Peptides against a protein of PDB entry 4ASU. Designs and how they scored, part 35

Target 1, 270 residues: chain A of PDB entry 4ASU
Amino acid sequence: ATLKDITRRLKSIKNIQKITKSMKMVAAAKYARAERELKPARVYGVGSLALYEKADIKTPEDKKKHLIIGVSSDRGLCGAIHSSVAKQMKSEAANLAAAGKEVKIIGVGDKIRSILHRTHSDQFLVTFKEVGRRPPTFGDASVIALELLNSGYEFDEGSIIFNRFRSVISYKTEEKPIFSLDTISSAESMSIYDDIDADVLRNYQEYSLANIIYYSLKESTTSEQSARMTAMDNASKNASEMIDKLTLTFNRTRQAVITKELIEIISGAA
Target 2, 83 residues: chain B of PDB entry 4ASU
Amino acid sequence: FTFASPTQVFFNSANVRQVDVPTQTGAFGILAAHVPTLQVLRPGLVVVHAEDGTTSKYFVSSGSVTVNADSSVQLLAEEAVTL

## One batch from the design tools (peptide; made by RFdiffusion4, then SolubleMPNN)

Design b1_p10_5_s2 (from b1_p10_5, 7 letters changed)
Fold by OpenDDE base, seed 3:
Structure b1_p10_5_s2 (fold): chain B 270 residues (1-270), chain C 83 residues (1-83), chain A 10 residues (1-10)
Amino acid sequence: as target 1 above (270 residues)
Amino acid sequence: as target 2 above (83 residues)
Amino acid sequence: PSLVSLPVLA
């Protein structure tokens, strides 16, 4: 490589490093906020899931329609955040298909669609975009919930797949159940709940769905920002190492050029 | 007893004497060993009676309340403020 | 498959 080539590459990598450092700082700020906001969101979301756990709501085996909601975002450069969710979605879809179930997919975040488009395009009901630009709100979750409920797909049960935040250096892709109104209404375990009006149950289910989606979004966001921060840190370090290597190469090449020029001068071949 | 909004936790697995909740079907008090039920919140006042006799009041917008067979209660409001 | 944009809070 010529000195010019090395210099150009150095400049490029230095610019990348600046960008990655900046992105790291932004991600760090967003992470700090997301982590704070996740604390109450967990209590809220886990509270919503409590019914399903305590009532031991089960979907009858004869039910064939399953919904998978994958939760991520539109934004890249966050390590394996999207691929992890997509991988779990694929695995779940395959398992359900093998069990003879019909599977439909909702993607929260365009990255899910991007990853699964070729293999699962026909299974997508809807994809939500403009995810990850701002912190998720309950309003966002409500919109998603409403769209799902209005999709016309009469699922019996579903799975919401998202990255649960564990620590600044760790997340885990997890699945939580979602149930249709019919499944909840027909569950034998629900018989102990007295005087549940059908309208009340419908409204309750709508809130429950929104609550779970909201929780999932908060977990996903926190995981994503943490992962992005880590990814950008790693990228910055890698760039630094490359800069060092290229700088050494530059210096060596420079010396070689000088030596060559000196030889040419001495030999009269210049 | 768990009482939370998306952004704030008021009670987390706490023991309380009674919780008065405003529901779409009417306000009711949740006591120990209350019959399991599911309700949707209407805008109104939540009153939490602690075991020590302390009473706390909250305004809630919408949400849900679950009373489970194990006497656990999840009060989940979309918005809630202390009064 | 439909694409839905989440509302941007103004």
Scores: peptide ipSAE 0.151, ipTM 0.934, DockQ to the pose 0.019; fails the geometry check
Fold by OpenDDE base, seed 4:
Structure b1_p10_5_s2 (fold): chain B 270 residues (1-270), chain C 83 residues (1-83), chain A 10 residues (1-10)
Amino acid sequence: as target 1 above (270 residues)
Amino acid sequence: as target 2 above (83 residues)
Amino acid sequence: PSLVSLPVLA
């Protein structure tokens, strides 16, 4: 019974190790692509955010509606990627609520909803699923932006929360601002921008929203694939260690069985 | 001056003499110390005039252009190709 | 809360 049990467990862990090793390779390939695609996306996204930094757009305190967009994916096995975003979303939501703001949430990726469903279900406007099977495109970002704009939730300001890629071994959960058209149009700092047609500004804002979402998706994807690669590597190593331990146990148990059998033979009890 | 699409960067914080952009309200040239403005791109030609006198042409689709008070410019096209 | 699927380019 014991040898068979150990053998079965060994087989199971070896299979897991094969799977995790395969997943590591897949994640590595996806990471390499994501990192390449992140380079222009970062320039593009940072460029879009430049207006908000330069104009110092502020939301009046009397404005109470705040939108939180959490960006992750549907895919698991990537360490703390999802939990980090969710943690920051929770923190932000709590801080905003304490400040008397109304908070609504959009989740990009089903994992956000999965984590926050019990505590924040009433605050969710929409969750986007089918995130993480393929690299995000600008089209995807545009769909998300359009859905947000058509949601009917007239937020004053918002926060997009995502994991910014630092390196293959490091990411940081960050927040970037989202402003409504009304907030931008009414900002005192925007007065220096001459002859802005309302339609132009609306269209501009649509692009801006799509741009920042796209950027966040690219950062998130790169971070996720990197984290998954690391997680799968760790899992493979852990499996290897367990295999070694179980192999030793197997050998010891086998020797014990042999010894017992020999004793039985010698004693004539067999 | 920053000019990028989601997938390609053409200029990143570069100094240029002039950028001609096609906007929905018409084409205009962005010079040094241009008044701050926000515009939406229409499909058309972007012409970048470098400080050295070289001229580069690009075709862009939709997008946005921002001219800030500090003379920084962000040209963000949905799609762009070198001509 | 609505679930929206991102378009999968077939």
Scores: peptide ipSAE 0.220, ipTM 0.935, DockQ to the pose 0.019
Fold by OpenDDE base, seed 1:
Structure b1_p10_5_s2 (fold): chain B 270 residues (1-270), chain C 83 residues (1-83), chain A 10 residues (1-10)
Amino acid sequence: as target 1 above (270 residues)
Amino acid sequence: as target 2 above (83 residues)
Amino acid sequence: PSLVSLPVLA
């Protein structure tokens, strides 16, 4: 490689390093906000799930329609955030299919669609885009919930799959159940809640769904920003190492050029 | 007793004496050992009576309240403000 | 499969 080639490559890598450092700082700021906003969201979301845990709602085995909601975003450069969710979605879909269930999929974030389009395109009901540019709001969750409820797909049970935030360096892909109104209404364990008006139960279920979706979005966002921060840090370090290597190569090449020029001068071949 | 909105937690697994909630079916007080129920909130006042005798008032927009068999209560409001 | 955009709060 000529000195010019090395210099060009050095300049390119240095520019990449600047970009990755800037992205790291942006991700760090978004992470800090997301982590703060996750605290109340977790209490809120866990509270919404409490009924399903305590009532031990079970779906009869003869029920065949299952919904999978995968939660991620539109944005890349965040390590295994999207692939982790997609992997678990694939696993769940395969297990359900093996059990003779009909599976439909909702993708929150375009990356889910991008990963699963080839293998699962026929199973998608809807994909939500414009996820991840701004922090998710309860309004966003309500829109997703409403779209699901209005989709006309009469699922019996479902799974919402998302990355739960553990720490700045750790997330875990998890699954939470979602149930249809019919499944909740028919559950034997709900008998202790007898005398609930059907309209009340419907409205309650709508709120519950929105709440769980909101919770999943907040967990996902926090996990994503932390992962992006780490990914950008790693990219910056890798760029630094490449810069060091190329700088050494540059110095060696420069010395070789100088030596060659000196030999040409001494030999009179100038 | 847990009382939260998407953005704020007011009570987290706290012990309270009574919670008055505005529901679509009517306002009612949740006491210790209240029968299990599910209700939807209407816009109105929530009054929390603490064990120490203090009373806190909140305005809520919409949401849900769950009373479980184990006496746990989840009050989840879309929007809530301290008054 | 339909693509739905989340509303951007102005």
Scores: peptide ipSAE 0.261, ipTM 0.928, DockQ to the pose 0.019
Fold by OpenDDE base, seed 2:
Structure b1_p10_5_s2 (fold): chain B 270 residues (1-270), chain C 83 residues (1-83), chain A 10 residues (1-10)
Amino acid sequence: as target 1 above (270 residues)
Amino acid sequence: as target 2 above (83 residues)
Amino acid sequence: PSLVSLPVLA
């Protein structure tokens, strides 16, 4: 490579490094906010899931309709955040199909659709876009819940799949259950709950769905921002290493050019 | 006893003596060893009676309350404010 | 801006 080529490449990589550093800082700020907002959201969401865990609600085997909600966002450059969710969705869909279940899919965030549309287009009900530009609110979760309830799809049970935040360097793709009103109302384990009015239970389940969706969005957002921050940090480090290597190459090439020019002068071959 | 909104936690796995909640069917008190139940909140006053005798008051909008067989309680409000 | 739901075309 000529000195000019190396210089051009150095400039390009330095510019990339500036961009990745800037993106890291933005992701760090968003992560810090997301982590703060996740603390109460986790208590709230885990509280909503407590009934399902304690009551050990089971779906009868004769019930065949299963809904999968995958939670991610519209935005890339966050490592394996989207692919992890999509992978688990695919695995779950395949397992359910093998068990003779009907599977429908909802994607929260455009990236889920982008990954799964070709292979699972017939199973998709709806995709929610405009996810990830701003922190998710309970209002956003309520909109998603309402849309699901109004979709007309009568599922028996479901799974919400999202990335649970562990630490700044770790997330885990998790699955939490969603139950239809009919499934929860007919569950034998619910018999211990005395004289639950049907309207109360319906309203309760609507809140529960919104709560779980909200929780999943907050976990997903925190995981995503953390992953993006890490990805941008790694990119910046890689760029730094490349700059160092190219700088050495530049110096060597420069010396070689000088030596060549001197030889040409001495030899008269100029 | 857990009491939270989407944005704030008031109690997290705490031991309390009694919680008074406003529900669609009326206000009721949750005491120790209350029978399992589910209810939906109406806008109104929540009163938490701590074991030490202190009382805290909150205004809530909508939400849910769950009393489980293990005597755990989850009070989840869409909006809640300390009074 | 609110989330926009888009139906997946079969």
Scores: peptide ipSAE 0.020, ipTM 0.911, DockQ to the pose 0.015

Design b1_p10_5_s3 (from b1_p10_5, 7 letters changed)
Fold by OpenDDE base, seed 1:
Structure b1_p10_5_s3 (fold): chain B 270 residues (1-270), chain C 83 residues (1-83), chain A 10 residues (1-10)
Amino acid sequence: as target 1 above (270 residues)
Amino acid sequence: as target 2 above (83 residues)
Amino acid sequence: PSVVSLPVLE
């Protein structure tokens, strides 16, 4: 490699390093905000899930329609955030299919569709875009919930799959159940709520769905920003190592060129 | 007793004497050992009566309230403000 | 499969 080639490569890598460092800082700021906003969102979301956990809602075995909601974003450069969700979605879809269930998929964030389009395109009901540029709001969750409810797909049970935030260096992909109004209404464990008006229960379920989606978005966002911060840090470190190696190569090559020039001068071949 | 909005937590697994909630079917008070119920909130006042006698008032927009068999209560409002 | 864009609050 010529000195010119090495210099060009050095410049390129240094520019990449600057970009990755900047992205790290942006991700760090977004992470800090996301983590703060996750605290109340988790209480809110877990509270919404409490009924289904306590009531032990079960779906009858003869029910065959299952909905999978995968939650991620549109934005890349965040390590295994998207692939982790997609992997679990694939696994769940395969298990359900093996059990004779009909599976439909909703993707929150364009990356889910990008990963699963080839293998699962026929199972997609809807993909939501414009996820991840701004912090998710309850309004966003409500839009998603409303679209699901209005989709016309009459699922019996569903799974929402998202990355739960554990720490700045750790997330875990997990699944929470969602149930249709019919499933809830017919559940034996709901007998203690027999006097509940059907309209009340419908409205309750609508809020519950929005709440769970909101919670999943907040968990996903926090996980994503932390992962992006880590990914950008790793990229910056890798760039730094490459810069060091190339700098050494540059110095060696420069010395070789100088030596060659000196020999040519001494030999009169110049 | 848990009372939260998407952005703020007011009570987290707290013990309270009574909670008055505005529901679409009417306002009612949740006492200790209240029968299990599910309700949807309407815009109105929530009044929390603490065991120490302190009363707190909140305005809520919409949401839900759940009273479980184990006496746990989840009050989840889309928007809530302390009054 | 349909694609829905979430509203961007300006």
Scores: peptide ipSAE 0.281, ipTM 0.923, DockQ to the pose 0.019
Fold by OpenDDE base, seed 2:
Structure b1_p10_5_s3 (fold): chain B 270 residues (1-270), chain C 83 residues (1-83), chain A 10 residues (1-10)
Amino acid sequence: as target 1 above (270 residues)
Amino acid sequence: as target 2 above (83 residues)
Amino acid sequence: PSVVSLPVLE
C-alpha cells in the first residue's frame, strides 16, 4: 500500500473511533438513567408476577392458543440484544408447535419484525414501532397491553420474552408467563382466593398485563443500553489497535520510500 | 408487604401490622392472617400501620392489591404519593 | 400483520 492509501485508511478509522466513542458516551448516559429507573420497575414487575408463581397457575393441555411477545427495540448497534430475543422466540414457537399449540407473535420493536418476518410472517399479529428513542413509560406499556387485549386473539397462555439485566457486562434472555382471564379464573389453584367479582378479576388482569409489559421494557432498555455501551467500547478499542498497527506500517513504508529514492539516486535510475 | 408504583418503592418485603386500602368494592384492612384475595384499587388513601405503632398515609390513583396464602401482600399502584 | 407506532412525547 502507498503512503497515501495508508493515510486515507488511518483517517477513516480515526473518524470511526470518534463516532464510536461518542456513541459510547451517549449509551453510558442512557444506561445510567435506565438502571436507576429499573430498580423500582423491577420491584413493581416482580410484584405483579408473584401471584402466578405462588398460585402455580397452569394452562390445561386441551387449550391450544399461545401468544409470544418478544421485547426489544428499533435501535441497532447493541450486540446480540435483538438476535437473542429472536432466537428464543423461534425456539419457543417451534416447541409449542411440536406440542400441537397454535402460536401467534407480537413484536415490540421493529428489529423483531426485521429478523422474523420472513419465516414467521403468518404468525405475527402486530409489531410496535418507535421503541428505544426514549425511556419506556407505563403509558407505553398500557398502550401495548390495550392493543393486545383488543386484537381479538383469544389466547389461553402467553410468553413474554425479553433480556433481563444482570450487570453492566451481562444480560440474560428470559421468559415470563402471561395468562388469559379465562385461564386464571378456571385455575384450581385460585380456589383458595376469596370470592372475586368477575369485573374485578378482569381489571386486575389488565393491570397485570400492563405491569409485566412495563417491567419487560425496563429490563430490555437497561440491557440494551449496557450492551451498546460495551459494543461501542470494544469498537473503540479495536479501532485504537488498528490505528497503532497502521501507524507502524506507515512509518515502515515511509522509510522504504526514502531508501528506494536514495538507491535510485545512487544507481542513476531516476 | 410490598408497596410500589412503576417509579417508586415505598415498601419492599416489609413486615407491617395492618394496611388499609381503598378498593372498588370498598375499603378494607389487611391483617397478618387475612384470607387470600385480589382487589382493584380506587383513588383514595392507603394507610400503613407499622409494627411499632406508627402510621403512614399515601394517596393512590389506581392499581391492584394481592393477598396471598403465605400472607405476602403486593400493593401495586399506577401512581402514588406520600402524604 | 399490522404495525402500530407508539406515541412519542415531544
Scores: peptide ipSAE 0.282, ipTM 0.936, DockQ to the pose 0.019
Fold by OpenDDE base, seed 4:
Structure b1_p10_5_s3 (fold): chain B 270 residues (1-270), chain C 83 residues (1-83), chain A 10 residues (1-10)
Amino acid sequence: as target 1 above (270 residues)
Amino acid sequence: as target 2 above (83 residues)
Amino acid sequence: PSVVSLPVLE
């Protein structure tokens, strides 16, 4: 490589490093906010899931329709955030299919579709875009919930798959259950609950769905921002190392050129 | 007793004497050993009666309330503010 | 499969 080539490469990598450092800072800011907002969201979301856990709601075997909601975002450069969710979605879909279930998929965030469209295109009901630019709101969750409920797909049960935030350096892909109104209504474990008006129960389920989605979005966002921060930090470090290597190469090459020039001068060679 | 909105937690697994909630079918009080039930909130006042006799009031917009067999209660409001 | 964009608040 010529000095010019090396210089060009150095410039390019330095620019990349600037970008990654900037992105790291942005991700850090978003992470800090997300983490703060996740605290109440967890209480809220876990509270919403309490019924399902306590009632031990189960779907009868004869019910075959299963919905998988994968939660991520539109935004890349966040390590294995999207692939982790997609991997678990694939696994879940395969397991359900093996069990004779019909599986449909909803992707929250375009990355889910991007990863799964080739292999699972026929199973997708809807993909939600414009996820990840701003923090998710309960309104966003409500939109997703309503769209699902109005999709016409009468699922019996579902799984929402998302990355649960553990720490700045750790997340865990997990799933939480989603149940249809019919499944809840027919569950034997629900018999202990007072006679509930059908309309009330329907509304309750709508809230529950929105609540769970909201929770998953908050977990996902926090995980993503943290992962992005880490990824950008790693990228910056890698760039730094490459810069160092190229700088050494540059210096060596420069010296070689100088040496060659000196030899030519001394020898009288043109 | 857990009482939260998406953005704020008011009570987290707390022990309270009574919680009055506004539901679509009418306000009712949740006491110890209340029968399990599911309700939807209407806009109105939530009144939390602490064991020490302290009473706190909140305004909620919408949401849900769950009373479980184990006497745990989840009051989840879309929006809630302290009064 | 359909694509739905979430609301973007300005």
Scores: peptide ipSAE 0.293, ipTM 0.937, DockQ to the pose 0.019
Fold by OpenDDE base, seed 3:
Structure b1_p10_5_s3 (fold): chain B 270 residues (1-270), chain C 83 residues (1-83), chain A 10 residues (1-10)
Amino acid sequence: as target 1 above (270 residues)
Amino acid sequence: as target 2 above (83 residues)
Amino acid sequence: PSVVSLPVLE
């Protein structure tokens, strides 16, 4: 490689390093905020899921329509955040299909669609974009919930797949159940709940869905920011190492060029 | 008893004597061992009566309240503020 | 499949 080539590469890597460092800093700030906001969101979301757990709501085996909601974002450079969700979505879809279920997919975040579009395009109901630029709000969750409910797909049971935050260095892709109004209404275990009219139950379910989506968004966001921070840190370190190596190469090459020139001068070779 | 909004937790698995909630069907009090029920919140006043006799008041917007068979209660408001 | 953009909120 020529000195010019090495210099160009050095410049490029240094620029990348600047970007990754900047992104790390931004991700760190967003992570800190997300983690703080996740604390109450977990209580809120887990609280919403309590009914399903305590009532042991089950979907009858004869029901065939299943909805998968994958939660991610539009933004890349966050390691395996998107691919993890997509992988589990694929696995779940395959398992459900093998069980004779009809599967439809909702993607929260454009990255889900980007990954699954080629293989699962026909199964997508809707993809939500503009996810990840700002912290998710309950309003966002409500919009998603409403769109889902108005999609026209009469699912019996569903699953929401998202990355649950564990620590700054760890997340886990998880699945939580979602149930249709009909499934809840028909569940035998719900008989113990007194004086629940259809309108109340419908409204309740709408809130429940929004709550769960909100929770998943908060988990996902926190996981994403932490992962991005880590990824950018790693990228910055890798860039630093490469810069060091290239710098050494540059120095060696420079000396070689000088030596060659000196030899040419001494030898009279032009 | 769990009482939370998306952004704030007021009670987390706490033991309380009574919770008064505003629902679309009317305000009602949740006592210990209340029958299981599901309700939707309307904007209004939530009153939490602690075991020690203290009373806390909150204003809530929309949301839901769940009373489970195990006597656990989840009060989930979209917005809630302490009064 | 449809695409929906979430609103940008303050």
Scores: peptide ipSAE 0.281, ipTM 0.937, DockQ to the pose 0.019

